Peptides against a protein of PDB entry 5GWM. Designs and how they scored, part 47

Target 1, 52 residues: chain A of PDB entry 5GWM
Amino acid sequence: DSAISKEDEERYQKLVTENEQLQRLITQKEEKIRVLRQRLVERGDAKGTELN

## One batch from the design tools (peptide; made by RFdiffusion4, then SolubleMPNN)

Design b2_p30_2_s2
Fold by OpenDDE base, seed 4:
Structure b2_p30_2_s2 (fold): chain B 52 residues (1-52), chain A 30 residues (1-30)
Amino acid sequence: as target 1 above (52 residues)
Amino acid sequence: SEEKAREEEEKKKLEITEKEVLEQELREKL
């Protein structure tokens, strides 16, 4: 029986919360990338399509 | 598990770094 201490649970919940924050940051970065790519497309710059 | 959560954290940090590089490259082209 793995009895998880309160401290172990608090440490785990901190990691979960941090991972959720990191995921939100990833999504925000993807949106910035999308906007930047769109600006290059609107300018007619094909170089924006080469960056994946 | 805590181990899997740590692995996921490192994976997400790497992904953020890769996206930051790409954001910078795109900004330099604008």
Scores: peptide ipSAE 0.640, ipTM 0.927, DockQ to the pose 0.148
Fold by OpenDDE base, seed 3:
Structure b2_p30_2_s2 (fold): chain B 52 residues (1-52), chain A 30 residues (1-30)
Amino acid sequence: as target 1 above (52 residues)
Amino acid sequence: SEEKAREEEEKKKLEITEKEVLEQELREKL
């Protein structure tokens, strides 16, 4: 079993932290999409867009 | 692994771009 260097571990942890930040941004965008879709529903319009 | 974490980063960046497109399409319909 090759031991991971401290530098490799630090690089990995930074990448994990960035991925967590990106996931939070995805969640925020999903909430915006939900609100926009709800406004169209309340107006009686079809979503008419692909699900992301 | 670092490789899988990089793949996940690129996947998330793509997903963000797709959601941004959808947000704009929805705004144009309002």
Scores: peptide ipSAE 0.643, ipTM 0.926, DockQ to the pose 0.146
Fold by OpenDDE base, seed 5:
Structure b2_p30_2_s2 (fold): chain B 52 residues (1-52), chain A 30 residues (1-30)
Amino acid sequence: as target 1 above (52 residues)
Amino acid sequence: SEEKAREEEEKKKLEITEKEVLEQELREKL
């Protein structure tokens, strides 16, 4: 059985940790996108309410 | 596996880039 070396395990754990950081960044960007989309909706609604 | 973790990293980096483009496009529309 090929035992994973300590170096291989450390390399893998770094990748896992980086992937978790990247996932947090994705979530943060999705939140920014949601806020920006909401601002566009509010502007559309404001123009619609001014036309009514 | 390390291979799957690298594939996931590249996938996430691509997704981040796509979101950055979309964020910029939305900012320009505001």
Scores: peptide ipSAE 0.634, ipTM 0.925, DockQ to the pose 0.151
Fold by OpenDDE base, seed 1:
Structure b2_p30_2_s2 (fold): chain B 52 residues (1-52), chain A 30 residues (1-30)
Amino acid sequence: as target 1 above (52 residues)
Amino acid sequence: SEEKAREEEEKKKLEITEKEVLEQELREKL
């Protein structure tokens, strides 16, 4: 039985927490992108938003 | 696993960079 050390578990939990923070940042960036795309649509420049 | 968590971290960092580029390009169009 490969017992995970307490240190290995603490290191893993730090990575999990960081990944959750990064995911929140991704969501925040997506919301900013959504708002910016919407502003271009409202301006009539919707054809220029083929950016992925 | 720790390895998968590190791979996911790098993937998320790349995704953030791509979104930052797109956000900047959209800001420049406005």
Scores: peptide ipSAE 0.639, ipTM 0.926, DockQ to the pose 0.148

Design b2_p30_7_s1
Fold by OpenDDE base, seed 4:
Structure b2_p30_7_s1 (fold): chain B 52 residues (1-52), chain A 30 residues (1-30)
Amino acid sequence: as target 1 above (52 residues)
Amino acid sequence: DPELEEYERLQREIEQLQEKLKEIQEELKK
C-alpha cells in the first residue's frame, strides 16, 4: 500500500484550488447577469423581456 | 446597447468557465 506521492497531492490540490476559483468567478458573473437581466426587463427591452 | 452587450459577453464567459469547471471536476473524480 504505497502512500500518495507529494507530486500527486500537489496536482490534486491545484485542481481543488482551480475548481474553487472557477466557482467563485462563475458566481460573480452570475450575480452581474442577474442584475443586468433585471435592468433589461425593467426598461422594457424586447430582448431583455425575453430573458427568463 | 452596452447593457445587452455586457449581458451577452458575460453569458459567453460563464459558458467557457463552466466548461473548464466540468473538465476540472472530471479530473477530480478520477
Scores: peptide ipSAE 0.462, ipTM 0.877, DockQ to the pose 0.757
Fold by OpenDDE base, seed 5:
Structure b2_p30_7_s1 (fold): chain B 52 residues (1-52), chain A 30 residues (1-30)
Amino acid sequence: as target 1 above (52 residues)
Amino acid sequence: DPELEEYERLQREIEQLQEKLKEIQEELKK
């Protein structure tokens, strides 16, 4: 019954794109954290060993 | 400790990104 304007669709698509971009950034940082955590554990750093 | 500081920085950055992500997802479902 209701239709959205072209402008509303463009705003929606921008949000979708930003959502995907943020998810990728989070994934990239989480991967780097995983590597750093492992290095800290292997180094035998007490603070690193206690990291979740 | 540069590696620990980087870990802590990245954790803070993830928290900020997750907050922004939640805001965007709330807008998307409106």
Scores: peptide ipSAE 0.462, ipTM 0.877, DockQ to the pose 0.687
Fold by OpenDDE base, seed 1:
Structure b2_p30_7_s1 (fold): chain B 52 residues (1-52), chain A 30 residues (1-30)
Amino acid sequence: as target 1 above (52 residues)
Amino acid sequence: DPELEEYERLQREIEQLQEKLKEIQEELKK
């Protein structure tokens, strides 16, 4: 039966943590983009963007 | 236009983060 070392488990957990952190950062930036996009649309100034 | 510049900057940052995320997820499934 295959088993993992302590070092392998630690590396894996670091990757899991980083994955979660990156996902949170992306979500936060996407929320800010949502707000900015709406403001730009309301301004009627979609210059340089394909906003509708 | 500071709001447009921020929008564009955030889009670039998300693309970079998504690339990193893809790399991490590939490592996780190995």
Scores: peptide ipSAE 0.460, ipTM 0.876, DockQ to the pose 0.743
Fold by OpenDDE base, seed 3:
Structure b2_p30_7_s1 (fold): chain B 52 residues (1-52), chain A 30 residues (1-30)
Amino acid sequence: as target 1 above (52 residues)
Amino acid sequence: DPELEEYERLQREIEQLQEKLKEIQEELKK
């Protein structure tokens, strides 16, 4: 039955937003990694780099 | 090799972001 203060709600929402932003940033970098890995495979350099 | 170096850099950055994400998720549990 505990009510959340305005300040506590703002802190919570900042953490939620940061969590979402970090997830989006990770996804963007993972997509770039996928593209780079494919280019390295197409160049024939994957054997020496252990990229899967 | 610029493309390989970018690949390796991005892998390191993801590891750092995942650690930050873990910290934020622990704060959300409090």
Scores: peptide ipSAE 0.459, ipTM 0.876, DockQ to the pose 0.693

Design b2_p30_7_s3
Fold by OpenDDE base, seed 3:
Structure b2_p30_7_s3 (fold): chain B 52 residues (1-52), chain A 30 residues (1-30)
Amino acid sequence: as target 1 above (52 residues)
Amino acid sequence: DPELKEYEELKREIEQLKEKLEQIKEELAK
């Protein structure tokens, strides 16, 4: 019977970890975008760019 | 404008991260 190797398990765990890390980074950057967007709106200086 | 530049850079970075995330999810689903 075939079984997963240690190397394959390590590759899988790296993908899981990277998935979690990327999700955290996306959340952090989305929060930063929200803050920056609010500042730009309040400043009234959108420079003709749609902020969404 | 440095704040607008940062905003646009973050938008591009998020798109790139979402693309990578989708690729990882596809691999994990196999």
Scores: peptide ipSAE 0.373, ipTM 0.837, DockQ to the pose 0.629
Fold by OpenDDE base, seed 1:
Structure b2_p30_7_s3 (fold): chain B 52 residues (1-52), chain A 30 residues (1-30)
Amino acid sequence: as target 1 above (52 residues)
Amino acid sequence: DPELKEYEELKREIEQLKEKLEQIKEELAK
């Protein structure tokens, strides 16, 4: 049984932090998509009504 | 249509970010 090295822990924490950052960015962009989709639907144009 | 273009661009960006996220999750699982 060997403990994780300082270097391995730092690498792991960097990945965890990046994961959290990416999740936040995705959430922010998904919110923008939600708003834009609603606006496009409300405009009632053909392209807007076909949005996913 | 600038709003439609922004919508489509954001969709592409999200897919790219999700791909990066998956790569990070795979590394964390090792």
Scores: peptide ipSAE 0.372, ipTM 0.837, DockQ to the pose 0.704
Fold by OpenDDE base, seed 5:
Structure b2_p30_7_s3 (fold): chain B 52 residues (1-52), chain A 30 residues (1-30)
Amino acid sequence: as target 1 above (52 residues)
Amino acid sequence: DPELKEYEELKREIEQLKEKLEQIKEELAK
């Protein structure tokens, strides 16, 4: 029957790990964006740039 | 404006990370 090689498993696990790392980085940057967006809104600068 | 610049930079970085993430998900789905 079908089997996966050690090399294929290692490639797969690297992709899984990178996926998790990228997800964490996105979350961290999205949190920073939320904070900055709130500050810009409070300054009244959001209208000119249409922050989304 | 440094805060606006940082906001825009972070937005660009997130889009780049999402693109990489999508590529990884496509590879994992094969």
Scores: peptide ipSAE 0.375, ipTM 0.838, DockQ to the pose 0.744
Fold by OpenDDE base, seed 4:
Structure b2_p30_7_s3 (fold): chain B 52 residues (1-52), chain A 30 residues (1-30)
Amino acid sequence: as target 1 above (52 residues)
Amino acid sequence: DPELKEYEELKREIEQLKEKLEQIKEELAK
């Protein structure tokens, strides 16, 4: 069987970690955008009201 | 409009991050 090198495992783990970091960052920004969208909708701004 | 500006900036950033995330997922799937 082919063995996975330490370097390959480290590269894989870095990708896994980065994936998790990006997902957390996306979640944080999506929460912020949700709040902003709601504020814009409540303000009654035409642009805000049409925002998705 | 600072709130609209921030919203638009966040939308752009989220799209960029999702693109990067997709690239990472593709690499992990290889």
Scores: peptide ipSAE 0.375, ipTM 0.838, DockQ to the pose 0.718

